# Ledger of designs, part 104: peptides against a protein of PDB entry 4AID

Target 1, 242 residues: chain A of PDB entry 4AID
Amino acid sequence: FDIKRKTIEWGGKTLVLETGRIARQADGAVLATMGETVVLATAVFAKSQKPGQDFFPLTVNYQEKTFAAGKIPGGFFKREGRPSEKETLVSRLIDRPIRPLFVKGFKNEVQVVVTVLQHDLENDPDILGMVAASAALCLSGAPFMGPIGAARVGWVDGAYVLNPTLDEMKESKMDLVVAGTADAVMMVESEIQELSEEIVLGGVNFAHQQMQAVIDAIIDLAEHAAKEPFAFEPEDTDAIKA

## One batch from the design tools (peptide; made by RFdiffusion4, then SolubleMPNN)

Design b2_p18_5_s1 (from b2_p18_5, 8 letters changed)
Fold by OpenDDE base, seed 3:
Structure b2_p18_5_s1 (fold): chain B 242 residues (1-242), chain A 18 residues (1-18)
Amino acid sequence: as target 1 above (242 residues)
Amino acid sequence: MEEEMLKRTEEIRRKAQE
């Protein structure tokens, strides 16, 4: 097996991105680890567009498997078949920043699946899932103009905290999730308790600065492990209007 | 809100590079 691995120190924690061990039948597959939280992201895309496809058919599914449920807060015996509220929310958090980054006119089916394999009760798998999904897409050869990075920022004892633990988040006055490219913020989701706009803006900037190391790590992994880019020529829709 | 925060973030970055 040709296993490629990138390891970085990120917010005082080790982030590991690995490809080539599991899910090799996907177009892209990344095993991401932070602490003892482990996620698998897979990206699969159709090699042709369906006849009459008028919209971009991207599906993102975040899932916490029942075998991990003993280590997942709120892991009720999820009845087989319906995503929880958390799974639905995190699926949207992953979808929002990646959807705009596909090449315009690409309408082949794309499926991103993020599976929580292990949860340490400290590191939330949502941020790790966003990072892993980005990496899996960059490895896939899909016409994706990523990578994206992601970060959570807390405000604890008058300071920004990158990717606070679930216990640190109990004392945090901010839950700020940011996703973006190297150049731009793409998504902000925030819950804030009595903080100034200046602190929140500072948190967005802090998140975007701190995610650059993750973006660089995904690029480095992709340089060593990405598939050949899918040959996609967007139909010149401007040539049809002339 | 998000788009305004984005624009303001870009302005803050531009000013921090000057």
Scores: peptide ipSAE 0.024, ipTM 0.559, DockQ to the pose 0.031
Fold by OpenDDE base, seed 1:
Structure b2_p18_5_s1 (fold): chain B 242 residues (1-242), chain A 18 residues (1-18)
Amino acid sequence: as target 1 above (242 residues)
Amino acid sequence: MEEEMLKRTEEIRRKAQE
């Protein structure tokens, strides 16, 4: 198996991005690890548009499967069926920053699936899932203008904290999730307790700076493991007005 | 500024483990 791996130190934690071992039938597949939290992201895209497809059919599904439940707090066998509130929220966190980065006019079906394989009770799989989904898309050959990076920023003891642990988050006055490209912030979600707008904006900037190392790691992985780009030419909508 | 924020992140983590 041609296994490619990128490892970086990120906020005092080891981030590992791996491809080539699991889910080889996908267009892109990445196993991402931070601490002992492990996620598998897969990207699959259709090679043709469905007849009468009027919108971009992107589906993002984040899931915490039963085999990870021995390391997920609460041990609740989520009944096979409806996503939990957390799974629904994280699926949206992944969807929001990636959706606008597809080439305009691309209407082939795209499916991104992020599966939590292990949880360490310190590192939340959501940020790791965003990073893994970005990497899987960059490897897929889909017309995706990524990568995106992502980071969580906390505010603990009057300082910013990059990717706070679940225990650090109990003392945090901020839960700030940011996703972006090398050039731009694409998405911000925030829960804030009595903090100034200046502190929040500083947190967004801090997140965007800190995600550059992740973006660079995805690029390096893609240079060594990406499939050939899917040949997609956007329909020249200007040619229909002549 | 960035390096100071990273150091603070590491210091906060170290203190939370003690």
Scores: peptide ipSAE 0.063, ipTM 0.755, DockQ to the pose 0.019
Fold by OpenDDE base, seed 4:
Structure b2_p18_5_s1 (fold): chain B 242 residues (1-242), chain A 18 residues (1-18)
Amino acid sequence: as target 1 above (242 residues)
Amino acid sequence: MEEEMLKRTEEIRRKAQE
């Protein structure tokens, strides 16, 4: 096994990004760990466009599997077939920042699957899933202009908290999820309790600063483990609709 | 600013564990 691993300290926790051991049949696959929360992200893309494909067919699926249910609150009763509300929301959180970063005119099918393998009851797998999905895409060779980073910011006792635990979030006046590239914020999702816009904007900036270490970790992993870029030339017709 | 916010994050976590 040619296992590549990147480990960083991130918000007082160890983040591990690993590739080469699991899901080697995917174009990209990353096992991400923070605390004892573990997710597997896989990226697969079609090597050709379907005839008559008019839109970019990106599918993002976040899944908390039944085998992890013994460690996931409320996981015991997942029916096969329909995503839970959480799975639907997290799938959108991953989709939103990555969709704009694909090369314009690329209309090959892309499937990103994030599977929660373990939950520690402290670290929410959503942020970890966003990071893992970004890393898997960067390893895949797909025409993806990532990486993205992601972070959650809380507001506890009059201060910002990077990636609050589930228990810290009960005391937080803010649930702020941010995703972005090195250069730009791509997505903000926020639930706030009577906080000023200044505090929220400060939280967005803090998140974007703190995710740089994750972005750098994904780049370092990709330099050592990425596949050759898929040869893609956009059709001239998609350049004219600017 | 960033380093101070990280330190504050760690201080909050430490206090929540005491």
Scores: peptide ipSAE 0.033, ipTM 0.683, DockQ to the pose 0.019
Fold by OpenDDE base, seed 2:
Structure b2_p18_5_s1 (fold): chain B 242 residues (1-242), chain A 18 residues (1-18)
Amino acid sequence: as target 1 above (242 residues)
Amino acid sequence: MEEEMLKRTEEIRRKAQE
């Protein structure tokens, strides 16, 4: 097994990104760990476009399976077959920042699957899932112009907190999720209690600064473990404007 | 600013574990 691993300290926690051990049949696969929360992200893409495909067929599926080692909050009552509200929300949080970063004109099927394997009840797997999905896409050879980073920012006792625990979030006046590239913020999602716009904007900037270490870690992992880029030439759409 | 925010994050976590 050619196992590649990147480890960084991130907001006073160890983030581990690993590839080469699990899901080797995928185009990209990353096992991401923070605390004792563990997620597996896989990226698979079709090597040809379907006849008559007119839109980009990206599917993102975040899953919290009851068989994960540990307690998954709310996991006790999922009837087979429909994603929970949380799984639907997190799937969208992952989809939103990655969808614009695919090369224009690429219409091959892409499937990203994020599976929670373990949950420590402190570190939410959503941010970890966003990071893992970004890393899996960067390793896949798909025409993806990532990586993205992601961070959650809280506001506790009059200060910003990077990736607050589930217990710290009970005291937080802000739940701010940010995703972006090295150069740009791609997505902001926020729940805010009686905070100024200045504090919120400061939180977005703090998140974008803090995610750079994650972006750099994904780049370093990709330099050592990425597949050869898929040969894709976008159709020259400029020929229709002449 | 960034280092102060990270330091504050660690201080909050330490207090929540005590």
Scores: peptide ipSAE 0.053, ipTM 0.710, DockQ to the pose 0.019

Design b2_p18_5_s2 (from b2_p18_5, 10 letters changed)
Fold by OpenDDE base, seed 4:
Structure b2_p18_5_s2 (fold): chain B 242 residues (1-242), chain A 18 residues (1-18)
Amino acid sequence: as target 1 above (242 residues)
Amino acid sequence: MAAERLARTEAIRRKAQE
């Protein structure tokens, strides 16, 4: 087993990104751990475009498996076959920042699956899932222009908190999820209780700064474990409209 | 675009060689 692992301290917690032990049949696969929360992200992409494919067929599926439900709040009664509201929301949170980062003209099917394997009741698997999905795509060889980082920012006792625990979030006046590249913020989602725009903008900047360590960790993992880039040249579609 | 992907792959490879 050629297992590659990157470990960093991030927001006072150990983040572990691991590849090479699980889901080897995927183009990219990353096991991400923060505290005792564990997610598996897999990325698979088609090696050809379907005939008549007119749009980029990216699918993102975040799922919390029933075997993890004993540690996931509200997980005990998941009906098979429909995503929960949370699973739908988190799938969109992962999709939004990654979709624009694929090379223009790439229309091969891409499937990202994030599976929650364990939940510690402290660390929400959504941010970890975003990080793991980014890492899996970077390892896959797909024409993805990531990595993205992600962070949740809270506002507790008049300070920014990186990736607050579920208990700290009860005292937080802000739930701010940010995703971005090294150079740009790609997505912001926020729920805010009576905070100034200045504090919120400061939270976005704080998130973007704090995610750089994650971006660098994904790069370092990719340097040691990424597949060769898939041979894809975008059709020069700008040459046909002149 | 192909140049940007190459530049990224090269940046990843360059950091792996340092």
Scores: peptide ipSAE 0.021, ipTM 0.620, DockQ to the pose 0.303
Fold by OpenDDE base, seed 2:
Structure b2_p18_5_s2 (fold): chain B 242 residues (1-242), chain A 18 residues (1-18)
Amino acid sequence: as target 1 above (242 residues)
Amino acid sequence: MAAERLARTEAIRRKAQE
């Protein structure tokens, strides 16, 4: 087994990105770990477009499987059925920043699946899932112009906190989730209690600075483990306006 | 975009050969 691993210190915690052990049938697969929280991201893409496909068919599915439920807060036996509110929300948080980064004109089916395998009750798997999905896409060979990084920012005792624990978040006046590339913020989602716009904007900047180490870690992993890029040339759309 | 992908791809390929 050719296993590639990148390890960094991030917000006072060890982040591990691993590929080559699990889900080898996917185009990209990354096992991501922070503390004892563990997620598996897989990316699969079709090698051709379906006839009559008019839109980009990206699907993102974040899942908390029943086998992990013994370590996930509220993890009662989920009946086979509809995604939870959390799973739906996190699927959207992953979708929003990655969707615009696909090469324009690419309309092959893309499926990203993020599965929570373990939860430590301190580190939320949502940020880890965003990072893992980004890494899996970068490894896949899909025409994805990532990586994205992601970070959660809290405001505790008059300071920014990177990826606060679930306990630190109870004292936080801010829940700010940011995703972006090296060069740009792509998504902001925020819940804020009585904070100035200046503090919030400072939180976005803090998040974007702190995610650079994750972006660099994904690039380093991709340099050693990425598949050959899928040969895709966008159709010259300027020829249709004449 | 396509040029940036090619540049990143070439950088990735170069480092995977070193």
Scores: peptide ipSAE 0.021, ipTM 0.614, DockQ to the pose 0.400
Fold by OpenDDE base, seed 3:
Structure b2_p18_5_s2 (fold): chain B 242 residues (1-242), chain A 18 residues (1-18)
Amino acid sequence: as target 1 above (242 residues)
Amino acid sequence: MAAERLARTEAIRRKAQE
């Protein structure tokens, strides 16, 4: 087993990104851990485009599985069925920042699956799922122009808090989720209670600064474990404008 | 921006082949 692992300290917690142990049949697979919260992200992409494919067929599926039942709040045996509201929301949070980062003209089917394997009741698996999905895509060889990082920012006792615990979030006046590349913010989602625009903008900047360590960790993992890049040349749509 | 990200991704890929 060729297991590659990157470990960093991030917001006073240990973030672990691991590949090579699980889901080897995927193009990319990352086991991500923060505290005792554990997620598995897998990325799979088709090696050809379907005839007549007009749009980029990216599917992102975040799942809180029943084997984590009893460690996930409300984790009773959810019948195989409709995603929960949380699973739907987190799937969108992952989709939004990654979708624009695929090479233009790439229309091969891409499936990202994030599975919560364990929840510690402190560290929300959504941010960890975003990070793991980014890492899995970077390892896959897909024409993904990532990595993205992600961070949650709280506002507790007049200060920014990186990835607040579920208990700290009860006292937080801000729930700010940010995702971005090294160079740019790609997505912001925020719930804010009576805070100035200055504090919110400062929170976005704080998130983007704090996610650089995660971006660098994904890059380091990819330098050691990424698959050969899929040979994709975008159709030179500029050659039709001459 | 897009070209620089492509160049960075290509540089990561090249280092993984070296």
Scores: peptide ipSAE 0.021, ipTM 0.634, DockQ to the pose 0.602
Fold by OpenDDE base, seed 5:
Structure b2_p18_5_s2 (fold): chain B 242 residues (1-242), chain A 18 residues (1-18)
Amino acid sequence: as target 1 above (242 residues)
Amino acid sequence: MAAERLARTEAIRRKAQE
């Protein structure tokens, strides 16, 4: 097995990004670990466009499997087949920042699947899933203009906290999820308890700064393990409107 | 913006080919 691994210290925790062991049939596959929370992200894309395809067919599916439910809070036997509210929300959190980063005119089917394999009850798999999905897309050869990083920011005892634990989040006045590229914030999602706009904007900036280490880790992994870029030339659709 | 992102992703892709 040609296993590539990147390890960084991030917010006082070890983040591990691994490829080459699991899901080798995917275009990109990344096993991401933070603490004892483990997610598998896979990216698969069609090598041709469907006839008459008029929109970009990106599907993101985040899943918390029942085999991980022994450590997932509220992992009651959810009927196989319907995403939970959490799974639906996290799937959208991953979709939102990645969708605009595909090359304009690319209309091949893309499927991103994020599967929670283990949960430590401290580290939420959503942020880890966003990072893993970004990494899997960068490895896939798809015309994805990432990576994105992601971070959760809390506000605990009058300070920003990067990726607070589930217990620290109970004391947090802010649940701020940010995703972005090296150069730009792409998505903000926030639940805030009576904080100033200045503190919130400072939290977005803090998140964007802290995610750079993750972006660089994904780049380093991609430099060593990315597939050949899929040959795609965007149709010059701007030339038809002149 | 799009061109600079292209350049970085292309640079990653080129380095992954070396």
Scores: peptide ipSAE 0.020, ipTM 0.631, DockQ to the pose 0.707

Design b2_p18_5_s3 (from b2_p18_5, 9 letters changed)
Fold by OpenDDE base, seed 5:
Structure b2_p18_5_s3 (fold): chain B 242 residues (1-242), chain A 18 residues (1-18)
Amino acid sequence: as target 1 above (242 residues)
Amino acid sequence: MREEMLRRTEEIRRKAQE
């Protein structure tokens, strides 16, 4: 087993990104841990385009299993039920920032699956799932121009809080989720309570700054564990319009 | 409510990219 691990301190918590132990059948697979919250992200992509494929077929599926509260009983990934509202929302939060980062013209099927394995009831698995999905894609060899980082920002007692706990969020006047690359903010999603635009913009900047450590951690992991880039040449779409 | 939140989010996103 060739296990690669990156560990960083992030917002006063230890973030661990691990590959090579689980889901080896995927193109990329990452276990991400923050506190006692654990997620598994897997990325799989088709090595050919389907005949007649006219759009980029990216699917993102985030799943919170009922047994994720505490210890996983070994081995039974029950795919039980319709996605919850939360699972649907988080699947979109992951999809939105990653979709535009695929090389233009790539129309091979891509599947990202994020599974919450453990939840500590303090650290929300959504941010961790975004980070893990980014890392899994970077490891996969898919033509993905990531990584993305992600962060949640709260506003508690007149200060920004990076990845506030569920208890800190009760006192927070802001729930700001940001995802971005090293160079750009790709996605913002926010719930705000009577805060100025200045505070919210400051929160976006704070998130983007704080996620750089995560981006760097994903890059470092990819340098040591990424698969060879998939040989993809974009078709010259200008030749079809003549 | 949702449309206004989306609009604000898009404005924030735009300003953060500028």
Scores: peptide ipSAE 0.006, ipTM 0.473, DockQ to the pose 0.025
Fold by OpenDDE base, seed 4:
Structure b2_p18_5_s3 (fold): chain B 242 residues (1-242), chain A 18 residues (1-18)
Amino acid sequence: as target 1 above (242 residues)
Amino acid sequence: MREEMLRRTEEIRRKAQE
């Protein structure tokens, strides 16, 4: 196996991004680990557009599968068919920042699947899933202008906390999820309890700064393991509407 | 690392008070 691995210290935890061991049939595949939480992200894209395709067909699917259920809180038998509320929310959290980063006019089908393989009950797989999805897309050769980073910020004892544990989040006055590129914030989702706008803005800036190490780690992994970029030239008809 | 995060939190607070 040609296994490539990047390891960084991030928020006082070890983040591992690995490719080349599993899901080799995907265009991109990344196994991401933080603590004992483990996710697999896969990216697959069609090599041609479907006839009559008028929109960009991106599908993002975050899944907490039953085999991980022994380590996932509330992980009893998910019936086949509909995503849980959490899976729906996290799928949207991943979709929102990545969708605008595809090259304009690219209308080939793209499927991103994030699967939780293990949960440690401390590190939420949502942030890890966002990071893994970004990395998988960067490795795939799809015309994706990433990477994105992601971070959760808490406010505990009058300080910002990067990626608070589930227990630290009980004491947090803020649940702030930020995703962005090296240069820009792409998405903010927040639940806030009695905090000033100043503290929230400071949290966004803190998140964007702290995710740079993750962005750099994805770039370093991609330099060593990315597929050749898919040769895509947008049809001139989509350039005239800019 | 935690000390650097705390330092950065203090720096953000200082800049927001200016």
Scores: peptide ipSAE 0.008, ipTM 0.389, DockQ to the pose 0.019; fails the geometry check
Fold by OpenDDE base, seed 2:
Structure b2_p18_5_s3 (fold): chain B 242 residues (1-242), chain A 18 residues (1-18)
Amino acid sequence: as target 1 above (242 residues)
Amino acid sequence: MREEMLRRTEEIRRKAQE
Protein backbone atom coordinates (compact mmCIF):
# COMPACT_ATOMS: atom_id res chain seq x y z
CA PHE B 1 0.00 0.00 0.00
CA ASP B 2 1.48 3.38 -0.99
CA ILE B 3 0.13 5.43 1.94
CA LYS B 4 0.96 9.13 2.04
CA ARG B 5 0.24 11.15 5.18
CA LYS B 6 0.53 14.81 6.13
CA THR B 7 0.24 15.85 9.78
CA ILE B 8 0.07 19.43 11.07
CA GLU B 9 -0.76 21.16 14.32
CA TRP B 10 -3.77 23.41 13.65
CA GLY B 11 -5.50 25.53 16.29
CA GLY B 12 -3.95 23.41 19.06
CA LYS B 13 -5.21 20.15 17.46
CA THR B 14 -3.56 17.56 15.21
CA LEU B 15 -4.90 17.49 11.64
CA VAL B 16 -4.02 14.35 9.65
CA LEU B 17 -4.57 14.01 5.89
CA GLU B 18 -4.02 10.47 4.56
CA THR B 19 -4.33 8.88 1.11
CA GLY B 20 -3.66 5.43 -0.41
CA ARG B 21 -5.24 3.11 2.22
CA ILE B 22 -8.95 3.09 1.21
CA ALA B 23 -11.27 4.02 -1.70
CA ARG B 24 -8.58 3.34 -4.37
CA GLN B 25 -11.25 3.13 -7.08
CA ALA B 26 -11.87 6.89 -6.70
CA ASP B 27 -9.89 9.46 -8.67
CA GLY B 28 -9.00 11.07 -5.32
CA ALA B 29 -9.57 9.78 -1.79
CA VAL B 30 -8.54 11.35 1.53
CA LEU B 31 -9.02 10.17 5.07
CA ALA B 32 -8.94 13.24 7.31
CA THR B 33 -8.71 13.17 11.11
CA MET B 34 -8.99 15.93 13.72
CA GLY B 35 -9.09 14.77 17.32
CA GLU B 36 -11.13 11.57 17.08
CA THR B 37 -13.41 12.92 14.30
CA VAL B 38 -12.72 11.05 11.05
CA VAL B 39 -14.06 11.72 7.54
CA LEU B 40 -13.49 10.08 4.16
CA ALA B 41 -13.67 12.31 1.10
CA THR B 42 -13.79 10.80 -2.39
CA ALA B 43 -13.67 12.61 -5.72
CA VAL B 44 -14.69 10.90 -8.98
CA PHE B 45 -14.92 12.55 -12.39
CA ALA B 46 -16.02 11.36 -15.81
CA LYS B 47 -13.29 11.22 -18.47
CA SER B 48 -15.69 12.56 -21.13
CA GLN B 49 -18.59 14.99 -21.35
CA LYS B 50 -22.10 13.58 -21.86
CA PRO B 51 -23.64 14.49 -25.24
CA GLY B 52 -25.73 17.68 -24.90
CA GLN B 53 -24.34 18.58 -21.43
CA ASP B 54 -24.96 22.34 -21.11
CA PHE B 55 -23.91 22.95 -17.48
CA PHE B 56 -21.13 21.78 -15.13
CA PRO B 57 -22.56 18.65 -13.39
CA LEU B 58 -20.94 18.85 -9.92
CA THR B 59 -22.60 16.85 -7.13
CA VAL B 60 -21.46 17.14 -3.51
CA ASN B 61 -22.86 14.68 -0.97
CA TYR B 62 -22.00 14.93 2.72
CA GLN B 63 -23.18 11.87 4.69
CA GLU B 64 -23.24 10.90 8.34
CA LYS B 65 -23.70 7.10 8.14
CA THR B 66 -25.72 5.12 10.71
CA PHE B 67 -22.59 3.31 11.98
CA ALA B 68 -21.38 6.71 13.25
CA ALA B 69 -24.82 7.38 14.86
CA GLY B 70 -23.64 5.98 18.22
CA LYS B 71 -21.11 8.87 18.26
CA ILE B 72 -23.26 11.59 16.58
CA PRO B 73 -26.05 13.34 18.57
CA GLY B 74 -29.41 12.79 16.83
CA GLY B 75 -28.14 9.97 14.55
CA PHE B 76 -30.84 7.53 15.82
CA PHE B 77 -33.75 9.20 13.93
CA LYS B 78 -32.49 9.24 10.31
CA ARG B 79 -35.20 7.90 8.00
CA GLU B 80 -33.60 5.95 5.14
CA GLY B 81 -33.25 7.76 1.81
CA ARG B 82 -33.26 11.56 2.49
CA PRO B 83 -30.37 13.77 3.63
CA SER B 84 -30.86 15.37 7.03
CA GLU B 85 -30.96 19.17 7.28
CA LYS B 86 -27.34 19.09 8.55
CA GLU B 87 -26.19 16.87 5.65
CA THR B 88 -27.90 19.21 3.15
CA LEU B 89 -26.34 22.32 4.72
CA VAL B 90 -22.82 20.84 4.92
CA SER B 91 -23.07 19.56 1.32
CA ARG B 92 -23.76 23.19 0.29
CA LEU B 93 -20.89 24.51 2.46
CA ILE B 94 -18.53 22.18 0.58
CA ASP B 95 -20.08 22.87 -2.88
CA ARG B 96 -20.08 26.70 -2.72
CA PRO B 97 -16.29 27.33 -2.52
CA ILE B 98 -15.19 24.46 -4.85
CA ARG B 99 -17.68 24.97 -7.74
CA PRO B 100 -16.13 28.24 -9.07
CA LEU B 101 -12.59 26.75 -8.98
CA PHE B 102 -13.14 24.25 -11.81
CA VAL B 103 -11.67 25.26 -15.18
CA LYS B 104 -14.22 27.07 -17.35
CA GLY B 105 -15.74 24.85 -20.03
CA PHE B 106 -15.22 21.64 -18.01
CA LYS B 107 -18.62 19.87 -18.15
CA ASN B 108 -17.63 16.31 -17.22
CA GLU B 109 -19.58 14.84 -14.30
CA VAL B 110 -17.86 15.33 -10.91
CA GLN B 111 -18.98 13.61 -7.72
CA VAL B 112 -17.60 14.51 -4.30
CA VAL B 113 -18.72 12.30 -1.42
CA VAL B 114 -17.79 13.09 2.18
CA THR B 115 -18.59 10.38 4.72
CA VAL B 116 -18.31 10.82 8.47
CA LEU B 117 -16.70 7.63 9.80
CA GLN B 118 -16.24 8.75 13.42
CA HIS B 119 -17.27 11.72 15.57
CA ASP B 120 -15.59 12.64 18.89
CA LEU B 121 -18.44 14.96 20.05
CA GLU B 122 -15.94 17.87 20.23
CA ASN B 123 -14.76 18.48 16.65
CA ASP B 124 -17.51 19.12 14.08
CA PRO B 125 -16.94 17.08 10.86
CA ASP B 126 -18.11 19.97 8.58
CA ILE B 127 -14.77 21.87 8.51
CA LEU B 128 -12.89 18.58 8.32
CA GLY B 129 -15.18 17.53 5.44
CA MET B 130 -14.43 20.76 3.54
CA VAL B 131 -10.66 20.23 3.97
CA ALA B 132 -10.89 16.55 2.99
CA ALA B 133 -12.99 17.32 -0.13
CA SER B 134 -10.44 19.95 -1.21
CA ALA B 135 -7.58 17.49 -0.71
CA ALA B 136 -9.41 14.67 -2.58
CA LEU B 137 -10.02 16.98 -5.58
CA CYS B 138 -6.36 18.11 -5.62
CA LEU B 139 -5.25 14.44 -5.66
CA SER B 140 -7.77 13.38 -8.35
CA GLY B 141 -6.24 14.99 -11.45
CA ALA B 142 -9.53 16.87 -12.12
CA PRO B 143 -9.11 20.43 -13.53
CA PHE B 144 -9.68 21.96 -10.07
CA MET B 145 -7.82 25.21 -9.27
CA GLY B 146 -7.66 24.52 -5.54
CA PRO B 147 -6.81 23.77 -2.87
CA ILE B 148 -9.29 25.50 -0.63
CA GLY B 149 -8.84 25.73 3.09
CA ALA B 150 -11.66 26.14 5.59
CA ALA B 151 -11.98 27.31 9.20
CA ARG B 152 -14.64 27.93 11.82
CA VAL B 153 -14.12 30.99 14.03
CA GLY B 154 -15.76 31.58 17.39
CA TRP B 155 -15.76 34.65 19.62
CA VAL B 156 -15.25 33.57 23.24
CA ASP B 157 -14.29 35.87 26.13
CA GLY B 158 -13.42 38.73 23.74
CA ALA B 159 -11.08 36.64 21.52
CA TYR B 160 -11.16 34.70 18.24
CA VAL B 161 -11.10 30.89 18.64
CA LEU B 162 -10.07 28.69 15.69
CA ASN B 163 -12.33 25.63 15.23
CA PRO B 164 -13.95 25.86 18.67
CA THR B 165 -15.27 22.65 20.17
CA LEU B 166 -19.02 22.02 20.41
CA ASP B 167 -18.79 23.00 24.11
CA GLU B 168 -16.80 26.21 23.37
CA MET B 169 -19.44 27.09 20.73
CA LYS B 170 -22.11 27.27 23.50
CA GLU B 171 -20.21 30.28 24.93
CA SER B 172 -19.39 31.74 21.49
CA LYS B 173 -21.06 34.93 20.22
CA MET B 174 -20.06 34.00 16.64
CA ASP B 175 -20.27 30.95 14.40
CA LEU B 176 -18.25 32.00 11.35
CA VAL B 177 -17.34 29.46 8.64
CA VAL B 178 -14.89 30.68 6.00
CA ALA B 179 -13.47 28.91 2.96
CA GLY B 180 -10.87 30.25 0.55
CA THR B 181 -7.79 29.75 -1.59
CA ALA B 182 -4.33 31.00 -0.70
CA ASP B 183 -5.20 34.30 -2.43
CA ALA B 184 -8.94 34.80 -1.85
CA VAL B 185 -11.92 34.27 0.42
CA MET B 186 -14.41 32.16 -1.60
CA MET B 187 -17.23 31.65 0.92
CA VAL B 188 -18.40 33.05 4.24
CA GLU B 189 -21.30 31.70 6.32
CA SER B 190 -22.06 33.32 9.68
CA GLU B 191 -24.36 33.32 12.69
CA ILE B 192 -23.61 36.32 14.93
CA GLN B 193 -24.96 37.56 18.26
CA GLU B 194 -24.70 41.37 18.65
CA LEU B 195 -21.09 41.78 17.40
CA SER B 196 -19.66 44.74 15.49
CA GLU B 197 -18.90 44.49 11.77
CA GLU B 198 -15.24 45.13 12.70
CA ILE B 199 -15.11 41.97 14.88
CA VAL B 200 -16.77 39.92 12.10
CA LEU B 201 -14.40 41.21 9.40
CA GLY B 202 -11.50 40.51 11.76
CA GLY B 203 -12.88 36.96 12.11
CA VAL B 204 -12.91 36.48 8.31
CA ASN B 205 -9.31 37.69 8.11
CA PHE B 206 -8.32 35.46 11.06
CA ALA B 207 -9.94 32.44 9.37
CA HIS B 208 -8.22 33.15 6.04
CA GLN B 209 -4.82 33.50 7.75
CA GLN B 210 -5.30 30.32 9.83
CA MET B 211 -6.39 28.19 6.84
CA GLN B 212 -3.07 28.82 5.00
CA ALA B 213 -1.42 26.03 7.03
CA VAL B 214 -4.14 23.63 5.76
CA ILE B 215 -3.72 24.83 2.15
CA ASP B 216 0.05 24.26 2.44
CA ALA B 217 -0.57 20.79 3.92
CA ILE B 218 -2.85 19.86 0.98
CA ILE B 219 -0.24 21.14 -1.52
CA ASP B 220 2.49 19.10 0.21
CA LEU B 221 0.27 15.98 0.10
CA ALA B 222 -0.56 16.59 -3.59
CA GLU B 223 3.14 17.00 -4.52
CA HIS B 224 3.70 13.44 -3.23
CA ALA B 225 0.40 11.69 -4.12
CA ALA B 226 -1.57 13.56 -6.83
CA LYS B 227 -2.45 11.78 -10.07
CA GLU B 228 -1.34 13.22 -13.38
CA PRO B 229 -3.55 16.16 -14.40
CA PHE B 230 -6.42 15.22 -16.70
CA ALA B 231 -5.70 16.55 -20.18
CA PHE B 232 -8.33 19.27 -20.67
CA GLU B 233 -8.16 22.33 -22.90
CA PRO B 234 -10.41 25.14 -21.67
CA GLU B 235 -12.71 26.77 -24.21
CA ASP B 236 -11.17 30.03 -25.43
CA THR B 237 -13.64 32.45 -23.79
CA ASP B 238 -11.64 35.48 -25.01
CA ALA B 239 -13.04 34.95 -28.54
CA ILE B 240 -16.52 36.09 -27.26
CA LYS B 241 -15.19 39.55 -26.19
CA ALA B 242 -14.21 40.51 -29.70
CA MET A 1 -33.58 35.70 9.35
CA ARG A 2 -31.53 33.24 7.20
CA GLU A 3 -31.80 35.41 4.03
CA GLU A 4 -30.71 38.49 5.98
CA MET A 5 -27.75 36.58 7.46
CA LEU A 6 -26.83 35.34 3.96
CA ARG A 7 -26.96 38.94 2.67
CA ARG A 8 -24.74 40.15 5.53
CA THR A 9 -22.40 37.22 4.88
CA GLU A 10 -22.11 38.16 1.19
CA GLU A 11 -21.39 41.79 2.14
CA ILE A 12 -18.67 40.61 4.57
CA ARG A 13 -17.23 38.31 1.87
CA ARG A 14 -17.14 41.19 -0.64
CA LYS A 15 -15.42 43.50 1.87
CA ALA A 16 -12.89 40.77 2.77
CA GLN A 17 -11.98 40.43 -0.96
CA GLU A 18 -11.55 44.09 -1.35
Scores: peptide ipSAE 0.007, ipTM 0.469, DockQ to the pose 0.024
Fold by OpenDDE base, seed 3:
Structure b2_p18_5_s3 (fold): chain B 242 residues (1-242), chain A 18 residues (1-18)
Amino acid sequence: as target 1 above (242 residues)
Amino acid sequence: MREEMLRRTEEIRRKAQE
């Protein structure tokens, strides 16, 4: 087993990104841990485009499986079938920032699956799932121009809090989820309670600054464990307009 | 590997700002 691991301190918590133990049949696979919350992200991509494929076929699926239900809030009796509202929302949170970062003209099927294996009731698996999905794509060799980082920002006792616990979030006047590259914010989702625009914008900047450590951690993991880049030459679409 | 990934990332950032 060639297990590669990156560990960082992030927002007063230990973030661990691991590859090479689980899901080796995927193009990329990352086990991510924060506290006792554990997620597995897998990335798989087709090595050819389907004939007549006109759009980029990216599917992102976040799942909280029933075997983890004893450690997942509201996970009781999740029937095999339709994703929950939470699973649907988190799948979109992961999809939105990664979809624009694929090389233009790449239309091979891509599947990202994030599975919650454990939840500690303190650390929400959504942010961890975003980070793990980014890392899995960077390891896969797919023409993905990541990594992205992600962060949740709270506003508690007149200060920004990076990745507040579920209990700290009850006292937070802000639930701000940000995802971005090293240089750009790609996605913002926010729920705010009577905060100024200045505080919210400051929260976006704070999130983007704090996610740099995660971006650097994914890069370091990829330097040691990434597959060879998939040989993709985008069709010169400029030659068809002449 | 790092330099090539960074270069590709910079080229796409440049094209997204144009």
Scores: peptide ipSAE 0.014, ipTM 0.524, DockQ to the pose 0.064

